# Peptides against a protein of PDB entry 4N78, part 102

Target 1, 186 residues: chain A of PDB entry 4N78
Amino acid sequence: HFQVICRLLGYQGIAVVMEELLKVVKSLLQGTILQYVKTLMEVMPKICRLPRHEYGSPGILEFFHHQLKDIVEYAELKTVCFQNLREVGNAILFCLLIEQSLSLEEVCDLLHAAPFQNILPRVHVKEGERLDAKMKRLESKYAPLHLVPLIERLGTPQQIAIAREGDLLTKERLCCGLSMFEVILT
Target 2, 155 residues: chain B of PDB entry 4N78
Amino acid sequence: MAELQMLLEEEIPGGRRALFDSYTNLERVADYCENNYIQSADKQRALEETKAYTTQSLASVAYLINTLANNVLQMLDIQASQLRRMESSINHISQTVDIHKEKVARREIGILTTNKNTSRTHKIIAPANLERPVRYIRKPIDYTILDDIGHGVKW

## One batch from the design tools (peptide; made by RFdiffusion4, then SolubleMPNN)

Design b2_p15_4_s1 (from b2_p15_4, 7 letters changed)
Fold by OpenDDE base, seed 3:
Structure b2_p15_4_s1 (fold): chain B 186 residues (1-186), chain C 155 residues (1-155), chain A 15 residues (1-15)
Amino acid sequence: as target 1 above (186 residues)
Amino acid sequence: as target 2 above (155 residues)
Amino acid sequence: MVYLESFQPGIEERK
């Protein structure tokens, strides 16, 4: 699903969605969640000491349950605050999954474009074969597919300009060094 | 443009008219040959004359058809060339627009990005010993190892 | 640091 969304929206659509999600998250955090957190801080026991170990695990649990009774019984916390936190969490996960899906699509594009851009993978060398010779053969084999040099030789000035720009745009992808998710986390 | 215009306005219409006129002339020649053959006492001579007129008429029509055909072909070639040029122009414009849209989109999404903190992954110093590609020996999965696991029927 | 020129915000938006 996320791959389809990435393909459908493209960079621009993804940017718009991410921006709107960030606004929603900000609104939730600064609004409802902040208000509930403030209220919780006011109701929080000022002094909560560790009970003596002699009470055992059940006694310690009961102690904390009693100390936090007002918080646990706060019905609006469960219905509203936790729901908002869930929404924030979902938004974060959504952003993560979009970025991952986009990265996969970009990698695929890079791999498909590689033969046309003189980007060759390191080939496996059998025993007794020289890597350099094999790579040279491979380069020679794919040399006719190099798009920019081909267009520079056969194309019009306008075509050459478009080819160069297209080549640059093809080589540059977010996955090469940029992260959206890191921005969402700050 | 001048050549195409000449073909469309003068040469091809002129050739079509000439061919039409030739049809009328052929009918007249046919009538003449028929009458000449009927009225002539020397049928052999009349036949030879008819053959001569027929040959000449066919040659004339063939010439007119060939000329017209060549002009039509030339017209089509010129038009095809014009269409190809227009197509090329449209494609260039389309590509330029697409590139521009892509650049705009990239700038927009770029605002929402930061540089990946490449944790200084310790340069995995490629071990000097290139591990010999371990021939992936497909060991057949021995499923018999699972025969003792579960309540299955021991054969 | 890989600089991706195509993703850089235009000079106008940094103002």
Scores: peptide ipSAE 0.210, ipTM 0.800, DockQ to the pose 0.415; fails the geometry check
Fold by OpenDDE base, seed 4:
Structure b2_p15_4_s1 (fold): chain B 186 residues (1-186), chain C 155 residues (1-155), chain A 15 residues (1-15)
Amino acid sequence: as target 1 above (186 residues)
Amino acid sequence: as target 2 above (155 residues)
Amino acid sequence: MVYLESFQPGIEERK
């Protein structure tokens, strides 16, 4: 589903969606969640010491239940605050999954374009083969597929310009060094 | 442009009219030949004349058809060439627009991106002082503390 | 640091 969304929206659509999600998350964090956090801080026990281990696990649990009774009984925490936190969490996950899906699409595009852009795969050298000779052979094999040099030789000035711009746009992808998710986390 | 216009407005319509006129003339020639054959005392001569007129008329029609066909083919070739040029122009414009849209989209999404922090693998600095393993003295867990908790079988 | 020219104008506006 996320791959389809990435394909349908493109860079522009993804940017718009991410920007709006960031606004929503910001609104939730600075509004409702902040208010609940302030309220929780007010009802939080001022002194919560670890009970002695002699009380055992059940006794310790009962102690904490008693200390946090006001928080546990806060009905709005379960209904509204947790819902808002779920929404924030879902938004973050959505952004992560979109970025991952976009990265997969971009990698796929890069791999498909590589033979046409003089991007050679890493050559595995078997024992006894010269790396240089194998690389030269690969270069020679793929040389006829290089689109930009071919168009530069045979094309019109306008075609050459378009080919160069297209080549640049094909080579440059977000997955090469940029992250949206890191921005969302800040 | 001028050649195509001449073909469309003058040569092809003119060829069609000429072919139509030729058809009408063929009918007149046929009537003449029929009447000439009926009225002529020398039937052999009349037949030879009819053959000559028929051959000439067929040759003329064939020529007119061939000329018209060639003009139509030429017109179609010119139109095909014009369409190819137009298609090329449209494709160039379309590609230019697409590239521009892509650049705008990339700038827009770029605002929402930052450089991936290649976290330098923090050299796990081995803590200098290997804290001597504090001899964990296993205090036996006295489970008898739980004997009073629950409906256990009193032995 | 990978320099991506096509995305740079957006990054510059954020700075």
Scores: peptide ipSAE 0.202, ipTM 0.797, DockQ to the pose 0.624
Fold by OpenDDE base, seed 5:
Structure b2_p15_4_s1 (fold): chain B 186 residues (1-186), chain C 155 residues (1-155), chain A 15 residues (1-15)
Amino acid sequence: as target 1 above (186 residues)
Amino acid sequence: as target 2 above (155 residues)
Amino acid sequence: MVYLESFQPGIEERK
């Protein structure tokens, strides 16, 4: 699903969605959640000492239940605050999954473009084979596919410019060093 | 442009008209030959004249057809070339627009990105010297990410 | 730090 979304939205669409999600998250955090947190802080017992261990686990639990009764009974906490927190969580997860899916798509694009950009994978060498020889063979095999040099040789100046720009855009992907998710977490 | 226009407006229509006129002329020639044959005391001579006129007429028509055909072919070639040029221009514009859109999109999403913090386990001792902008070192594409995608033969 | 030119304008605007 997320892959499809990424394909459909592209960079621009993803950016828009992410921006809106950030706004929503910000609104939730600075608005309702903050208010609830402030309220919770106000109703929090000023002095809450650990009861003696002699009361046992049940007694300790009851003690804290009593101390936190007002918080536990705060109905809006469960219904509204926790829901808002879920929404924030969902937004974060959504962003994460989108980024992951996008990264996969980008990697696929990079892989597909690689032969045309003189980016060759390291070939697995069996015992007794020379890596250099295999790589040279591979290079020679794909040399005719190098798009930019080909266009530079045969193309018009306009085509060359487009090819170079396209090459750059093809090589540069978010997955190469950028993260959206880290921005969301800050 | 001038050549195409000349072909379209003058040569081809002119050729068509000439061909049509040739039909009328052929009828006249035929009538003449028929009458000449009937009226001539020397039928053999009249026949030879008819043959000559027939040959000439056929040759003239053939020439007209050939000329017209060549002009039409030339017209089509010019038009085809023009279409190819137009196509190229459109493609160029389209590509330019696409690149522009992509750049815009990238800028937009770029605002929402930060550099991946490589959790370097090791304290990168900041080299004292301000490293010159690190040349774009292509990180090798980790192809293992795609191991689960596609029918790739595990070598 | 990987420099991605195509995305840089966006990063700079956020700083």
Scores: peptide ipSAE 0.192, ipTM 0.800, DockQ to the pose 0.685; fails the geometry check
Fold by OpenDDE base, seed 2:
Structure b2_p15_4_s1 (fold): chain B 186 residues (1-186), chain C 155 residues (1-155), chain A 15 residues (1-15)
Amino acid sequence: as target 1 above (186 residues)
Amino acid sequence: as target 2 above (155 residues)
Amino acid sequence: MVYLESFQPGIEERK
């Protein structure tokens, strides 16, 4: 599903969705969640000492249940605050999954474009073969596919300009060095 | 443009009219040859005249067809060239628009990105001294330490 | 640091 969403939205659509999600998350964090956190801080026991281990696990649990009774009984916390936290969590997960899916699509595009841009994969060299010789053979094999040099030789000035711009746009992808998710986490 | 217009408006229609006129003329020639053969006392001469007219008529028609065909081919070549030029122009515009849209989209999404902290995984410099794998000596857990903890049934 | 020219205008505006 996320792959399909990435394909449908493209860079522009993803940007719009991400911006709106960031606004929503910011609104939830600075608004409702902040208010609940402040309220929780007010009702939090000022002094919560660890009970003696002699009370056993049930006694310790009961102690903490009693100390946190006001928090546990806060109905709005369970319904509204947790829902908002789930929404924030879902938004974060959505952003992560979108970025991952986009990265996969970009990697596929880069791999498909590589032969046309003189980007050769690392060749596995069997024992006894020279890496340099094998690489040169590959370079020679794919040399006719190099689009920009081909267009520079045979194309019009306009075609050359378009080819160069297209080459740049093809080479540059977010997955090469940029992260959206890191921005969301800051 | 002038050449194409001339072909479409003058040369090709003119060639078609010429072929039609030629057809009419061929009928007249045929009638003449038939009558001449019937009325002539010298049948051999009449036959030779018919052969001459037939040859001339066929040559004329062949010439007209060839001329018309060449004009049509020329017209098609000009039109094909025009279409190719139009296609090239449309493709250029389309590509320019696509590149522009892509650049705009990239700027927009770029605002929402930061450089990946390539935490260069510090090459875990294998400490030069391979710490000898401390043989995990499983000390048997002495469970007797727990014998005094809990209301266990003293058997 | 991988410099991506096509995305840079967006990054510079944030700084």
Scores: peptide ipSAE 0.205, ipTM 0.802, DockQ to the pose 0.657

Design b2_p15_4_s2 (from b2_p15_4, 6 letters changed)
Fold by OpenDDE base, seed 4:
Structure b2_p15_4_s2 (fold): chain B 186 residues (1-186), chain C 155 residues (1-155), chain A 15 residues (1-15)
Amino acid sequence: as target 1 above (186 residues)
Amino acid sequence: as target 2 above (155 residues)
Amino acid sequence: SVHLPLFEPGMKERE
């Protein structure tokens, strides 16, 4: 589903959606959630130490449950606060999944374009085969597929310009070094 | 453009008119030949004249049809060439616009991105002091309080 | 760090 969404929206649509989600998240964090956090901090136990490991995981859990009983039983926390946190969580997850899906699409595009852009696959050398010979063979095999040089040789100036721009657009992808998700987490 | 205009406005209509006139003339010639044959004392001569007129008329019509056909074909070729040129121009403009739109989109999404930075995992510091053994009484935890919290994310 | 000039990360939205 996210793959289809990415294809449908493109970079422009994804940008718009992400911007709006960031606004929503920011609004929730600075508004209702902040208020609840402040309230929770007031009722938070001043001293909450980790009990000894001899109590075991269940005992430790019960200890913390007891210490946080008032917080867990806070009615507004159960309803409004958790809903808002869920919305924030969903937004974050949505952004993550979109970015992952987009990255997959970009990687696929890069892989498909590679033979046409003078990007050779990693060469696995078998025993007895020379790396240089194999590389030369691969270069020779893919040389006719290099689109930009071909167009530069045979195309009009306008076609060459378009081909170069297209090549650049094909090569540059977010997955090459950029992250949107990290921006969301800041 | 001038050639196409001449074909459309002058040559092809003129050829059609000429062909129509030729048709009308052929009917007159046929009538003449028929009457001439009937009235002529020398039937052989009349027949030869008819053959001559028929040959001439057919040749003329054939010429007119061929000329008209060639003009129509020429017109179509010119129009096809014009369409190809227009298509090429439109395609170039379309590609330019698409590239521009893509660049704009990339700039917009780029604003929402940062360089990938692998943050170091925060090392959990173990407490230095051993906690004194305190007797803890376990109470059962009721998790049902959370049953109404969190609907599964339908992805 | 890979430089991607088309995306211009961290740049302000140009009107």
Scores: peptide ipSAE 0.238, ipTM 0.756, DockQ to the pose 0.468
Fold by OpenDDE base, seed 5:
Structure b2_p15_4_s2 (fold): chain B 186 residues (1-186), chain C 155 residues (1-155), chain A 15 residues (1-15)
Amino acid sequence: as target 1 above (186 residues)
Amino acid sequence: as target 2 above (155 residues)
Amino acid sequence: SVHLPLFEPGMKERE
């Protein structure tokens, strides 16, 4: 599903969606969630001493439950705040999945373009084969597919310009060194 | 453009008119030949003259048709060439626009990106051996880094 | 760091 979405939206669509999601997340964090956090801080017990070890784990839990009773019973926390946090989580997850899907698509594009861009696949040398010989064979095999040089030789200046730009667009991908997800997490 | 215009406005219409006029002329010739044959004491001569006129008339019509046909073909060739040029131009414009849109889109999404901090940890141990100029093996873009990202979600 | 000039990471919208 995400792959289809990525294909459909393209870079522009993804950018728009991501921007909107970031706005939503920011709004949630700076608005509702912040307010809840502030409220929670206000109701937080000022002095919460660790109960004596003698109470055991259940007693300690009960103690903390009692100390935090007002927080736990805060109905709006359970409903609105958690829902907002869920929304934030979903948004983040969505962004992650979109980025992953986009990366996969980009990789596929790069792989498909590689023969046309004088990018040779890593050759697995079988035992006894000379790497150099195999590489030369591959080079010779793919040499006719080099699009930009071919167009430079046969094409019009306009075609050459377009080919070069297309080549650049093909080579530069987000997956090569950029992350959107890291931006979302800052 | 001038040639096409000349063909469309002058040569082809002119040829059509000429062909039409030839019909009238042929009718006149036919009438003449008929009358000449009737009135002539020498029927053989009249017949020969008729044959000559008929041949000439047919030749003239054939010439007119051929000329007209050639002009039409030339017109079509010019038009076809113009269409091809237009198509090429449109295609070029379309591609330019698409490239531009893509660049804009990339800039837009780029704002939402940051450089991946490649943890410096993997010391690319420079192989110690100084010697042989390692032919610039264009290191194939190691896409394996992306393999770890994609495997997780079987969707 | 792979420089991707088309994406121009970190370029703040020139207001």
Scores: peptide ipSAE 0.234, ipTM 0.759, DockQ to the pose 0.511
Fold by OpenDDE base, seed 2:
Structure b2_p15_4_s2 (fold): chain B 186 residues (1-186), chain C 155 residues (1-155), chain A 15 residues (1-15)
Amino acid sequence: as target 1 above (186 residues)
Amino acid sequence: as target 2 above (155 residues)
Amino acid sequence: SVHLPLFEPGMKERE
């Protein structure tokens, strides 16, 4: 599903969606969640002394339940906070999944474009074959597929310009060194 | 453009008219030849005249058809060439626009990105000194201390 | 660091 979404939205659509999600997340974090956290901090007992071991496990549990009673009651009363946290979590997960899907798509594009851009796959040399000879054979095999040099020789100036721009666009991908998710986490 | 206009407005219509006139003339010639043969005392001469007129008429029609056909073909070639030029121009513009849109989109999404911190695989320098696994001696938890608390729950 | 000039990472929207 995310792969289809990435294909449909493209870079621009993904950017718009991510920006809006970031705004929503920021709004939720700075608004409702922050208010809940502040309120919870105010209700938190200032001095939570560890009860003496003499009360046993049930007594200690009851003591903590009593001290945290207001917090538990507050949390139970305000289920909205958990919903907002879920929304934030879902948004973050959504962003992560979109980025992963986009990265996969970009990698596929790069792999498909590689033969046309003079990028040779790492050849697994079987035992006994000279790596250099195999690489030269591959270079010779794929040389006719090099699109930019071919167009530079046969194409019009306009076609050459477009081919160069297209080549640049094909080579540069987010997955090569950029992360959106890291921005979301900061 | 001037050549195409001349073909469309003058040459092709003119050729069509000429061909139509020739068709009408052929009918007249045929009637003339038939009547001439019937009325002539010298049938051999009349036949030779008919052959001459038929040959001339067929040659004229063939010439007109060929000229018209060539003009139509020329017109179509010019139009095809114009369409190809237009297509090429449109394609170029379309590609330029698409590239521009893509660049804009990439700038936009780029704002939302940061450089992947290539975590330098810090060679986890295996600490040379394998810290001896501190054998966690599990002291048996003496649960007997809990025996005194359980007296009250009469099931 | 792979420089991707088309994406211009970290360029704040020039207001």
Scores: peptide ipSAE 0.234, ipTM 0.751, DockQ to the pose 0.481
Fold by OpenDDE base, seed 3:
Structure b2_p15_4_s2 (fold): chain B 186 residues (1-186), chain C 155 residues (1-155), chain A 15 residues (1-15)
Amino acid sequence: as target 1 above (186 residues)
Amino acid sequence: as target 2 above (155 residues)
Amino acid sequence: SVHLPLFEPGMKERE
């Protein structure tokens, strides 16, 4: 589904969706979640000392439970705050999955374009074959597929310009060095 | 442009009119030949004259048809060439617009990106044993694992 | 660092 979404939206659509999601996340974090955190901080016991070890594990747990009873019993935490946190989590996951899907699509595009852009795959040399001979053979095999040089020889100036721009657009992809997810986490 | 205009406004209409006039003339010639044959005492001579007129008339019509046909073909060739040029121009504009849109889109999404911190991936020393490149089987990403996370929206 | 000029990372929207 995310792959289809990426294909349908393209870079522009993805950008718009991501921006809106970031706004929503920011709104949730700065609004309701922040208010709840502030409220919790106010209700938090000012002095929470480590209980004496003599109380044992059950006693210690009961102590902390008692100290945090007001927080735990704050019904609004369970309903509104946790729901908002879940929404934030879902938004983050959505962004992550979109980026992953986009990266996969970009990698596929790069791989498919490689033969046309004079990018040769790493050749495994079998025993007895010279690497140079194999590389030359591959170069010879793919030489006719080099699109930009072909258009430069046969095309009009306008076609050449378009081909060069298209080649650049094909080569430059987000997966080559950029991440959106890191921005979302900040 | 001038040649096409001349063909459309002068040569082709003129040729059509000439052909129509020729049709009318052929009918008159036919009537004349028929009457001449009936009235002539020397039928052999009348027949030879009819053959001569028929041959001449047919040759004239053939010439008119050929000229008109050639003019129409020339017109069509010029129009076809113009259409091809227009198509090429439209395609060029379309491609230019698409490239521009793509550049704009990339700038927009770029605002939401940062450089990947290349964590120094420790050079995984490839074990010396060149294991056969395992064909990367693209396992479809199972998104169902996320069904239990968050609101459980099944995409 | 791979420089991708088409994406212009960190560039504010030129209004």
Scores: peptide ipSAE 0.225, ipTM 0.749, DockQ to the pose 0.488

